# Peptides against a protein of PDB entry 6RO1, part 52

Target 1, 216 residues: chain A of PDB entry 6RO1
Amino acid sequence: LGKEIEEYIHKPKYCLPFLQPGRLVKVKNEGDDFGWGVVVNFSKKSNVKPNSGELDPLYVVEVLLRCSKESLKNSATEAAKPAKPDEKGEMQVVPVLVHLLSAISSVRLYIPKDLRPVDNRQSVLKSIQEVQKRFPDGIPLLDPIDDMGIQDQGLKKVIQKVEAFEHRMYSHPLHNDPNLETVYTLCEKKAQIAIDIKSAKRELKKARTVLQMDEL

## One batch from the design tools (peptide; made by RFdiffusion4, then SolubleMPNN)

Design b2_p14_5_s4 (from b2_p14_5, 6 letters changed)
Fold by OpenDDE base, seed 5:
Structure b2_p14_5_s4 (fold): chain B 216 residues (1-216), chain A 14 residues (1-14)
Amino acid sequence: as target 1 above (216 residues)
Amino acid sequence: AVDPEKYTIYVPLP
């Protein structure tokens, strides 16, 4: 279910408007989880499929990612690797295909104008870590429907299934009322309430984060 | 219309 949502949000037609400088994004490439990084810029690359002559535009986003120092030494030929959990790593601007974005946050960081100095890049890591401390339940995501405006019925069905599942997990066995339809409408209403609670928790977390940002 | 700023939280530099 989470992966099915990712298949929608990483589509350029949906995510590109939200890839502003400073946007927090989660990057995952196969087995390599970079975690949260920060958008620097994006570019459209003209890709010509060699066999069809069809123009398939590739979108590349430059993301500040915490990389292993070992991968930086080999950077001329090897793909950047995520920092090990025990490693400090180094923040690097990595060109990432847009479909490798697994999540997009509602958070945007102010970023240094010059990212050439290591210290300026590492300051952005401090900002990410501060955001992570402020959001112990995880960095807030953009809502794919309400925030990103994705109208795809397939996504709506996936979200409804997730919400109904989350709802069933939190709804301890209320009595066997045999009307499955009432349970579906109650699951939809409670999914809407879970959205509203998630939205309200997000607004409360936003308000707390703004308040905590003014207190720091 | 998609509003990329509507729910944006801005975090200052450290």
Scores: peptide ipSAE 0.296, ipTM 0.887, DockQ to the pose 0.629
Fold by OpenDDE base, seed 2:
Structure b2_p14_5_s4 (fold): chain B 216 residues (1-216), chain A 14 residues (1-14)
Amino acid sequence: as target 1 above (216 residues)
Amino acid sequence: AVDPEKYTIYVPLP
């Protein structure tokens, strides 16, 4: 179910309007989880489908990601790797295929105009870390229907199934089915994300009010 | 119409 929602939100048709400079996004490539990064820009690349000769445009987003220093030394030949949990890492602008975006935040950072200096890139990491501290339950996500305007009936059915599953999880006593625990941990994370989106939307309305009050 | 800014939180530079 979480992955099924991801299959909608990462579609260029839906996500491109939200890939503005400074937008927080999660990047995941196979086993490599980069966590939260910040959009720098995006580009459309021409791609030719090998079997049909049809032009299938690829969308590449440049994302400022926390990378391992080891992967950066080999950056001429090797793909960037995420920083290890115990590593300091370095913030690098990484070209990412749009379908590798696992989440899109409602948060948009102000970014330095020049990201060539390491200090400017590392300042963005400080901003991400500050946002993460302000949102201990997780960085707020864009709502795929309300915020992103996705009208797809397939997505609505997925969300209804999630909500109905969440409702069943909360309304039925936990039958100790060990196969349910793995599904529950994924669904609790998602239910918590959905509750946190609703709570974060309320806190966002409050935080916009607070940020507007500090400017008055 | 989709408004990409409607629900955006802006965070200043540190």
Scores: peptide ipSAE 0.254, ipTM 0.873, DockQ to the pose 0.601
Fold by OpenDDE base, seed 4:
Structure b2_p14_5_s4 (fold): chain B 216 residues (1-216), chain A 14 residues (1-14)
Amino acid sequence: as target 1 above (216 residues)
Amino acid sequence: AVDPEKYTIYVPLP
């Protein structure tokens, strides 16, 4: 279910407007979870599909990611590897295919103009860590529907399934009461209350982040 | 219309 939502979010037609410099994004490449990184820029590469001759544009986003120092020494391994949990790592600008973005945050960081110095790149890691401290329940995500404007009915069905599954997990098995309709109306009210709580938590998180920004 | 700034939280440099 979460993975099905990711399949919509990482589509260029939806995510490209939100890939501004400083945007927090989560990068995952197969088994390699880089966690949260920061968008530097994106580029469109012309690609020709080998079988159709159709232009299939590839979108590459340059992301500041926390990489292992070992992967940087092994210049023979074309792919940067994520830093180990106990490793300091090093922030590097890594070219990432847009479909490897697993999440997009509502947060944008101011970034140094020159990212060539290691200290400037490591300052961005300090900013990410500060954001993580400010958001103990996790870094806030862009809402695919409300924030990203995705109107796809497939996504709406996925979200409805997630909400219905979350509701079933938190509803003790009411094994025996035949009033499914009252449960659906309570599920819609609780989903609306969960949306309103999620909205209110987003507004409270925004207000708290703004207040914490005014205290800095 | 999609507004990419509407729900953006800006965080200053440390």
Scores: peptide ipSAE 0.280, ipTM 0.881, DockQ to the pose 0.612
Fold by OpenDDE base, seed 3:
Structure b2_p14_5_s4 (fold): chain B 216 residues (1-216), chain A 14 residues (1-14)
Amino acid sequence: as target 1 above (216 residues)
Amino acid sequence: AVDPEKYTIYVPLP
């Protein structure tokens, strides 16, 4: 279910408008989880598939990521690796294929104009860590439907299944009640209330974060 | 039309 949502949001047709400089994004490459990084820019690369004659455009986003210092020594030939949990790491601008974006945040950081100095890159890590402290339940995501405007019926069905699964998981003690339809209607109301509470908590988190930022 | 800025939270530099 989470992976099925990722298959929609990482599509260039949906995510590119949201890849503005300073946007928080999650980067994952197979076994390598970089966690939250910050978009610097994106570029379009043409990939000529030799057999189809169709130019499938590949999109590369440059993302400030917390990298292992060991990977920096080999950076001329090898892909950057994520910093180990106990490692300080170093913030590096890493070219990332857009399909490796696992999440896109509502949060956009102001970033230094010059990212060549290590101190400027490391200041962005401090900003990410501060955002993570302000959002103990996790960094707020863009809603794929409401924020990203994805109208795909497949995604709507996936989200409905996630909501129904979350609802069933919280309603599991009620599955043996013969009033299942009344419970489903109350549970749809409670799921709608939970969605409305999640939306209201999201709006409250947005408003509180804006308010807490206007107070700083 | 999708507005990429409508739901964006801006965080200043420390």
Scores: peptide ipSAE 0.394, ipTM 0.911, DockQ to the pose 0.619

Design b2_p14_6_s1 (from b2_p14_6, 4 letters changed)
Fold by OpenDDE base, seed 5:
Structure b2_p14_6_s1 (fold): chain B 216 residues (1-216), chain A 14 residues (1-14)
Amino acid sequence: as target 1 above (216 residues)
Amino acid sequence: MKVAKSEIIFIPEK
């Protein structure tokens, strides 16, 4: 269900209006999970399909991501790799295809105007980490219906299923469903997205909240 | 660009 939601939200027609500078986004590329990064800018690139001559526009978003220092040495030829769990890494502006956005947060950061200095980029990582501390249940997500305005009936059905599942999990005593273990393994990723949406809804019923690092 | 109904602006400490 979470993956099914991702298939909608990463579509340019839905997400582009929300890719403002400072927007928190989650980036995944195949086996590489970069986690949360910050939007810097986006561009439209004309792509011509080699076999059909059809114009297929590609949208590229520049995202400030925590990258492995090893991958940066070969940055001219190799794709950036996410920092290892035990590595500090380095924040780099990485061009990312928009369909690789796995999540979009309701949170926007004020970012430094000049991201060329390493210290300015690393300050953004500190800000992301502070946001994560403020949201122990996960960084709040944009609601695909209420915030993003997605009207697709397929998505609405998916959301309804997630909400019904969550309601059942909270209303049924945890002890009596023998399928809980198998459901938990499949639902950890799905439940995290649903919990993130629900926690976001609870915390964010307030239109445009300003969070200062000192006041929360 | 659209403003989300649930938008949070986070201002880092200087």
Scores: peptide ipSAE 0.399, ipTM 0.875, DockQ to the pose 0.732; fails the geometry check
Fold by OpenDDE base, seed 4:
Structure b2_p14_6_s1 (fold): chain B 216 residues (1-216), chain A 14 residues (1-14)
Amino acid sequence: as target 1 above (216 residues)
Amino acid sequence: MKVAKSEIIFIPEK
């Protein structure tokens, strides 16, 4: 179900308007999970489909990603590899096909204008880590419907299935517990708190909340 | 460019 949502959000027609410099994005290339990186820029490359002669534009986003130092030593032709958990790695600007974006955050970082110095690139990693500390439940995502404006009925059906599945997962353990009413009231309070937090987050989100890293 | 309704801008401390 998560993968089905990803198939919508990584489509250029939906995601391109949100690929501004500083946007946090998650990059996954087959078995390589780079985790969270930062958009630097994007470009449209003209591609001609070999079989139809139709113009099929390729969209490439340059993303600042944490790469292994070993992958940087390998020839300019080898794809960058993600840093291992135990290594420091190095932040590199990597050209990524837009369909490899697995998630897009509502968060944008201020990034240095010059990313040529290693220290400037590594400062962005520190900023990502600070954002992750502030969001222990995970970096906030763009809402595909409310933020991205995706009107596709297929996506709406996927979301409905996810919601129904989540509802069933929470309902099944509760049916056998005699303290159901207390747990339901706590779940309703938690859901109402989650709605109130979501509403407060929506109200906070309606205001371009410039959060200085020092004020959080 | 569309501004996300939920956009959060983080400015690192200088």
Scores: peptide ipSAE 0.386, ipTM 0.870, DockQ to the pose 0.735; fails the geometry check
Fold by OpenDDE base, seed 3:
Structure b2_p14_6_s1 (fold): chain B 216 residues (1-216), chain A 14 residues (1-14)
Amino acid sequence: as target 1 above (216 residues)
Amino acid sequence: MKVAKSEIIFIPEK
């Protein structure tokens, strides 16, 4: 269900209007999970489909991500890699295909105007970490319906299923299903998505909120 | 540019 929601939100027709500078986004590329980063800008690249000759625009978002220092040495030829959990890493502006965005937050940061200095980039990491501390249940997401305006009936059905599943999971402890691990992994993913949707909906019901580090 | 109904602006400490 979470993956199904991701298949909607990462589509350029839905997410591009929300990729403003400072927007928190999650970036995942196959096995590489960069976690939360910050949008710097986006660009449209012309692409021609080789088989049809049809113009298929590629959308690239520049995202400030915590990268492994090892990957930076080869950055001229190789894609950046996420920092290891035990590594400090370094914040780098990484060009990311828009479909690799796994989540979009309702949170938008003020970022330094000049991201060339390493200290300015690292200050953004501190800001992300502070946001994470303030949201122990997870960084709030944009609601795909209420915020992003996605009207697709398939998505609405997915969300309804997630909500119904959450309600069932909390009302009836599925503790007795022996396939708990696989169901739990799916349920944890569903529960996390549902928590994310619920969190997003809670945030959506609030007027635009300015969160200052001293006010939270 | 669309403004989300529930947009949160986070201002880092200087």
Scores: peptide ipSAE 0.397, ipTM 0.872, DockQ to the pose 0.720
Fold by OpenDDE base, seed 1:
Structure b2_p14_6_s1 (fold): chain B 216 residues (1-216), chain A 14 residues (1-14)
Amino acid sequence: as target 1 above (216 residues)
Amino acid sequence: MKVAKSEIIFIPEK
């Protein structure tokens, strides 16, 4: 269901109006997950379809992403790779095809005007990390209907399915299942009995120790 | 340029 939503939000007709400088976006390229980055700018590139000769515009967004330093050492022609989890990495401006945006946040950062200095780029990473700390349940996303204004009936159906699923999960009688309360009560009673047995054993050991001291 | 209804502007503290 999440993937189905992604298929709508990454379409240029929907996302381009929201790709302002400072917009948080998530970038995935095949097996490479860059995580959250920041939009710097976007451009429209003229592309000609080889088979039809028709103009098929490509949209490229420049995104500040946390990249592996190893990938930057190789020729300027090699695709940037995401930083490893254990690596600090370096924030780099990477040209990304718009369809590789897996998520768009409602959050927009104030970014430095000059991103040429490494320190300015790394300051943006600190800002992303601060945002992540403020949103422990995840960085907030643009609503595809309310924020992005997507009117596609297919998307509406997907969202309805998600909402129905969530409603069923929350309404599911597992919370109201008297058997679950009984099982929890039994588990709590069993845990309490285990504590009481351990306490009683400690008291018995103390009593034995006192008896041994009186016999000494 | 569209402003999202839920837009949050984050200004980093220096």
Scores: peptide ipSAE 0.401, ipTM 0.873, DockQ to the pose 0.676

Design b2_p14_6_s2 (from b2_p14_6, 5 letters changed)
Fold by OpenDDE base, seed 4:
Parts: structure tokens; sequence; C-alpha cells
Structure b2_p14_6_s2 (fold): chain B 216 residues (1-216), chain A 14 residues (1-14)
């Protein structure tokens, strides 16, 4: 179901308005998970479909990603690879096809104007890590419907299925638990906290407030 | 394309 949502959000018609410089995005290329990176810019490239001759524009987003140092040595001929878990890696600007974006955050970072110096690129990694510390439950995502304005009925059905699945997943174990009331109270508290967090996030989004780290 | 309105601007601590 999560993958089905990804199939909508990575479509250029939906995501391009959100690919501003500093936008946090998650990049996944087949088996390579780069995790969270930062949008630098995007470009439209003309492409012709080989079978139809129709113009099929390709959208390429330049994303600051944590890459392995080994892959950088071969960067002239090979695609960048994500940093290994035990590797520090290096932040690099990587051209990424827009359909490889697995998630888009509501968060935008301030980024240095000049990303040629390694120190400037590495400073962005520190900023991502700071954001991750501020959001221990995960970096906040753009809502496909409320934030991105996707009206596709297929997506609405997917979301309804996710909601129904979540409801069933929480309801079924509870019916057999003798401590049902305690679990329900905890679930209600958790749900209320989630609502409060969602409300607070919505208010933050509406306010367009430049959040300093101390205000988060 | 109209710029997205929904964002959280995050300024890192210096």
Amino acid sequence: as target 1 above (216 residues)
Amino acid sequence: MKEAKSQIDFVPEE
C-alpha cells in the first residue's frame, strides 16, 4: 500500500510544484536506498518514446545524497551508490529521475548557495540529521491529498484501504485482549497525541513560519 | 507551475 502511494507522488504532474531547492526527499533506485536527501534543482529533458515517437519529457531532479566514496571514484561511468552503514560517505549532488523519489517531506532546509565545496555539502547532512533528531517518529511527509492536492480516485481508494487496514490491525488484536480497556485507553491517548501532532504540523504548515531549531 | 504552499521552513542552528 505504501508503494502504491509512491506511484502517485513521484509523478511529475503531482510532485514538481514541491521540488523547490531545500525540499527534503527520499530517493530509492531499485536496491539502492539513499535515504533522505535535499533537492537542489530540477530540469525538464526532452525525450522521445522509442516505440511511438511521442515526446515523453523526462524530469531530472538534482538531489544532495549521501554517497559511498567508492562510487564517487567511478562516478564518470557508474551511477552513485548510497553510503554503506559503516561508512561516513560524502554528500554529492546526484541527478535523479523524478520517479525515483519515494517520499517528499513538508520540510525545506536552508542550503548553501555554493555546493561545490565539500564542507558546504557536508553541512547539509548535518542539517538533515538535526531534522531527524527533531522528528523521532520520522521526517514529516507531504500529505498526498491535503498538501499535494492529488484528486486521483485510485489514490483515494489506496488511502481508504490503508486506513481500513490500520483500523483492522489495531481492532483485531484488541478484541481478544483481556486488558482491552487499558489497551484502548493507551491507543486513544496515542491517537490523540497523533491528532495533536498532526494538528500542530498543520498549523506550522499554515503559518509558513521559518522554524528555527529552537522553535521546534 | 505554482509553487507549493505546504512547507515547513527549517533553519539549522548555527
Scores: peptide ipSAE 0.111, ipTM 0.720, DockQ to the pose 0.463
Fold by OpenDDE base, seed 5:
Structure b2_p14_6_s2 (fold): chain B 216 residues (1-216), chain A 14 residues (1-14)
Amino acid sequence: as target 1 above (216 residues)
Amino acid sequence: MKEAKSQIDFVPEE
């Protein structure tokens, strides 16, 4: 169900309005999980399908991602690889196809104007880590319906199924269905994300209210 | 493109 939602979110039709500089996004490429990065910019590339001559526009987003230092040495020929868990890595601006965005956050960072210096790029990693500390249950996501305005009935049905499943899980604590553990792990991640978005929206509303109250 | 209204502006603490 999470993957089904991702298939809607990463569509250019829906996500492009939210790909402003500083937007937190999660990037996955097959087996490579880069985790959270920051949008720098995006561009539309003309792509002509070689077999049909059909114009299929490619959308490329430049994302500041934590990459392995080893992959950077081979960057002329090899795709960037995510930093290893125990590796510090280096923040690099990586061109990413928009369909590789697995998540889009409601969080937007202020980024340095010049990202050429390594220190400026690494400062953004510190900012991401600070955001992660502020949101221990996970970085808040854009709501695909309420925030992104996706009206697709297929997505609404998926979300309704997730909500109904979550409601059933909370209402029936005694159903030890063994398939529940796998779905619990996915739904706990998502419910935790949704609770964290609601909590984060409340805390941000409180923080904005506090910032607005301190300006009052 | 119209910018999305739903955003959390995060300023890192120095």
Scores: peptide ipSAE 0.099, ipTM 0.710, DockQ to the pose 0.446
Fold by OpenDDE base, seed 1:
Structure b2_p14_6_s2 (fold): chain B 216 residues (1-216), chain A 14 residues (1-14)
Amino acid sequence: as target 1 above (216 residues)
Amino acid sequence: MKEAKSQIDFVPEE
């Protein structure tokens, strides 16, 4: 359901008005999760669809992202890679296609006017960390309907499903049960036992097949 | 471009 929402919010027709300098955005490129970064600017690039010859503009957003130091050495030839969790990394301005934005925050940071100095870029990382400290439950997201004004009926249906699911989870009698952890542990054990039984049955079937071959 | 009406401005503490 979260992924279905992402398919709407990353569309240029919806997100471009919110890509102001300082806007917090989350960037993900396939297996590379950069986490939260900060919008520096965006640009429209002319693109022609190879198959139709139609103009299909590409939107590129420059995002200040925490990158691995190794990827920066090869930045002329290779795409930037996210910093490892144990790595300090370095904040770099990375051109990102708008469809790679996985989330857009309601938070907008004040950023240095000159991002050429490393210290100015690293100061923005400190600011992101301060925001994360202020929002321990997660950085607040733009509401796709109320904030972004998306009127798509498909999105409304997705949101309704999410709300219904959340309501069901939080209204469950066990939600505030102090024994909830015990119940989950028992359910996990039961699931593991079921897997073990299936594995044992497969091994037994293989053993029987081997025994039948030896009797042949 | 319509400015985002819903924005939380964050100023880093020095």
Scores: peptide ipSAE 0.114, ipTM 0.716, DockQ to the pose 0.616
Fold by OpenDDE base, seed 3:
Structure b2_p14_6_s2 (fold): chain B 216 residues (1-216), chain A 14 residues (1-14)
Amino acid sequence: as target 1 above (216 residues)
Amino acid sequence: MKEAKSQIDFVPEE
């Protein structure tokens, strides 16, 4: 279900408006998980499909990512690789195809204007780590419906299935493990709080929309 | 493209 949601959010028609400089995004390329990085900019590239002659636009986002030092040595010929868990790594600006974005955060960082100095790039890593510390339950995501405005009925059905699954999982624990029940209760409360926050955001958005209509 | 309004601005502590 998470993958199904990802298939919507990484589509350029939905995510491009949110790829501003400083936006936190999660990058995954097949087996390579870069984790959270920061958007620097994006560009439109033309791709010529060999069979149709139709130009299908590819979108590339430059993302500041924590890369292995080994991958930097071969950067002229090979794609960057994520830093190993035990490695400090180095923050590098990596061109990433937009469909490789696995998540988009509501968080937007202030980034240095000049990312050429290593120290400036490394300061962004410190900022990401600070965000992660402030959000122990995970970096907050953009809501695909409420924040991103995706109206696709398929996505709505997926979200409903996720919510129903979560509700069933937490209401009827499959395992009578007392520790699991405690975790489920906490997760249910968290899920309810998340729903309440979403509802409040929707109401706030409606209120803003009404206020904008009254000013017209 | 219109810039998305939904964001949390994060300022790192000095």
Scores: peptide ipSAE 0.115, ipTM 0.718, DockQ to the pose 0.430

Design b2_p14_6_s3 (from b2_p14_6 with N3V D7E K11V)
Fold by OpenDDE base, seed 2:
Structure b2_p14_6_s3 (fold): chain B 216 residues (1-216), chain A 14 residues (1-14)
Amino acid sequence: as target 1 above (216 residues)
Amino acid sequence: MKVAKSEIVFVPEK
């Protein structure tokens, strides 16, 4: 269900209006999880589908991501890799296809105008980490319906299923079904998404809030 | 520019 919601959110039709500079986004590329990064800008690239000759525009978002230093040394030829868990890494602006965005936050950061200096990029990591401290249950997500304005009935059905599943989980503790681990991981992801949706819905009623990092 | 109603903006310390 979480993956199904993601399939809507990462569509350019829905997410582009929310890819403003400073927007927090999660980036995942196959097995590479970069975690939370910050949007710098986006661009539209013309692409021609080789089989149909149809113009299929590609949307590329430049995202400031925590990257492995090893991958950056070879950055001229190799794709950036996420920093290892025990690695400090380095914040780098990485061009990312929009469909690789796994989440979009309601949070935006003020970012330095010049991201060429390493110190300016690393300051953004400090800001992300501070935001994460303020949201121990996870950085708040945009509501796909109320914030993003997605009207797709398929998405509404998915959300209803998530809500119904959450309600069932809270109402009836799933007894010790041995398939619980796979179900649990899926359920935890679903529960997290539904928590994120509920949290987003709660935050939706709030006016735009400006918070200073020192006052947080 | 379409802005989320629940947008939260964080200003880093100088």
Scores: peptide ipSAE 0.292, ipTM 0.810, DockQ to the pose 0.674
Fold by OpenDDE base, seed 4:
Structure b2_p14_6_s3 (fold): chain B 216 residues (1-216), chain A 14 residues (1-14)
Amino acid sequence: as target 1 above (216 residues)
Amino acid sequence: MKVAKSEIVFVPEK
């Protein structure tokens, strides 16, 4: 279900307006998970479909990603690889096809104008890590409907299925609990609190919250 | 209807 949502959000017609410099995005290329990176810019490349001769534009986003130092040595011929968990890695600007974006955050970072110095690139990693500390439950995502404005009925059906599945997962263990009513009331309160938090987060997001990172 | 883009901007403190 999460993958089905991803199939919508990575479409250029939906995501391009949100690929501004400093936008946090998650990049996954097949088995390689780069995690969270920062958009530097994007470009449209003219491509011609080999079979139809139709113009099929390729969209490439330059993303600052944490790469393994080993992969950088072979960068002339091989695709960048994500840093290993125990490695410091190095932040590199990597050209990424837009369909490889697995998530788009509501968060934007200030990025240095010159990303040629290693220290400037590594400072962005520190900023990402600071954002992750501020969001222990995960970096906030753009809402596909409310934030991205996706009107596709297929996506709405996917979201409804996710919501129904989540509801069933919470309801199934409760069918045999004699404290069902108390748990339902707690679940309803938790759901209402979650809705209120989601609403408050949406309101906070609408207000263009400028957060100063004190520890930078 | 202009979908208000939800943006949280982090700026390093000077």
Scores: peptide ipSAE 0.261, ipTM 0.803, DockQ to the pose 0.370
Fold by OpenDDE base, seed 1:
Order: structure tokens, then sequence, then C-alpha cells
Structure b2_p14_6_s3 (fold): chain B 216 residues (1-216), chain A 14 residues (1-14)
């Protein structure tokens, strides 16, 4: 369901109006997850489809992303790689095709006017981390219908399915059952008793083995 | 340029 929504939001006809400088976006390129970055600007590039000769404009968004330092040492021709989870990394402005945006946040940051200094770029990472701390349940997303104005019936059906699923999950009698904690406690207690019985049986077997050895 | 209804502007603390 989340992937189905992504197929709509990354379309230029829907997302371009929201790709303002400072917009938080999530970038994923194949197996490379860059996580949350910040839009710097976007550009329209003329592209001609090789097979039809039709003009197919490519939209490139410059996104400030946390990149591995190793990828920066390699020639300007190599694709940037995301920083490892344990790596500090370095914030770099990376040109990204718009269809590689996996999420668009309702959050927009004030960013430094000059992103050439490394310190200015790294300050944006601190800002992203602060936003993440303020939203422990995740960075808020643009609503595809209410914010982005997507009228596609396919998307509306997907959203309805998500809402129905969430409603069923939260309306489930077990979720609001005050006895749920009691049931879980009883299940845990039963599991612990079963472990204790197995332990006691092992001790009894050892004791019997020792008694048999003393009778030998 | 469209403003999202749910837009949150974050200003970094100095």
Amino acid sequence: as target 1 above (216 residues)
Amino acid sequence: MKVAKSEIVFVPEK
C-alpha cells in the first residue's frame, strides 16, 4: 500500500509544486536508501525518447543528502552512496531524478543561502536530526489528496483501503480490551510456568540420577 | 509554487 502511494507522489505532475528549497524528502535509488534529505532546487531537462523522438522532459531535483565519505573520494562521475548507519557521513548536494523521491514531508527547513561550505551543509543534517527527534513516530508526510491535490481514483481506492485497515486494527476488540494486559500477563505467566516445569523436571531427573548413583 | 495546508516550517535554533 505504501509503495502504491509512492507511485503517485513521485510523479512530476503532482510533486513539482512542493519541491521548494528546504522541503524534506526521502530519497531511494535502487538498493541505496539515503533517508531524509533537503531540497535545494529543481530543474527541467529536455530529453528525447530514443524510440519515439517525443520530448520527454526529465526533472532533476538537487537534494542535500548524507553521503559516504568514500563515495566523495571517487571521481565526480561516480554516483553518490548513502552514509553507513554508523558513519557520520558528509552532506552533499546530489542531483536526483524526481521519480527517486520515496516520500515528501510537510516539513520545510530554513537552509543556509550558501551551501558551498561543508559546515553549512552539516548544519542542515543537525536540523534534520532535530526534526526527527521532534517527530518520534516519523517525519510527517504531505497528504496526497488534501495537500498535493491528487484526484486519481486509483489513489483514492488505495487510501480507502489503508484507512479501512487502520480502522479495523484500532477498532479490534483486543486493542481496547482492558483485559488485554491481563490476557498477555496470563499467557506470559503460563509460558514462564511451562519453563519452570521443564527446569524442575530436569532437576528432578538429575536428582534421580544422583540417587541411583548413590544406590550403586 | 503551492503551499501545503499541513506545511510546517522549521527554523534551526542557533
Scores: peptide ipSAE 0.342, ipTM 0.857, DockQ to the pose 0.709
Fold by OpenDDE base, seed 5:
Structure b2_p14_6_s3 (fold): chain B 216 residues (1-216), chain A 14 residues (1-14)
Amino acid sequence: as target 1 above (216 residues)
Amino acid sequence: MKVAKSEIVFVPEK
């Protein structure tokens, strides 16, 4: 269900209006999970399909991501790799195809105007970490319907299924169904997305709030 | 550019 929602939100038709500088986004490329990064800019690239000559526009978003230092040394030809959990890593501006965005947050960061200095890029990592501390249940997501305005009936059905599932999980007493653990692991990720949307909606029903990060 | 109804802006303290 989470993956099904991702298939909608990463479409340029829906997400491009929300890819402003400072928007928190989650980037995943196959086995490489970069986690949360920050949008710097986006561009439309002309792509010509080799066989049809049809214009297939590629949308590239520049995202500030925590990258492995090892991958940066070989950066001439190799794709950036995510920093390991135990690695400090380095924040780099990485060009990312828009369809690789797995999540879009309702949170926007104020970012430095000049991201050329390493210190300015690393300051953004501190900001992301502070946001994560403030949202222990996860960084709040844009609502695909209420915020992004997606009207697709397929998505509405998926969301209704998630909501119905959540309602059932809360209404059913914790019966030790052994399938609950596997469903909980899958549904913790999915319910985390839905809870993040709902908790974000509750906190964000508060007007545009500028929060100062005290620990920065 | 669209503004989300639920947008939060974080500003780092200087």
Scores: peptide ipSAE 0.347, ipTM 0.862, DockQ to the pose 0.737

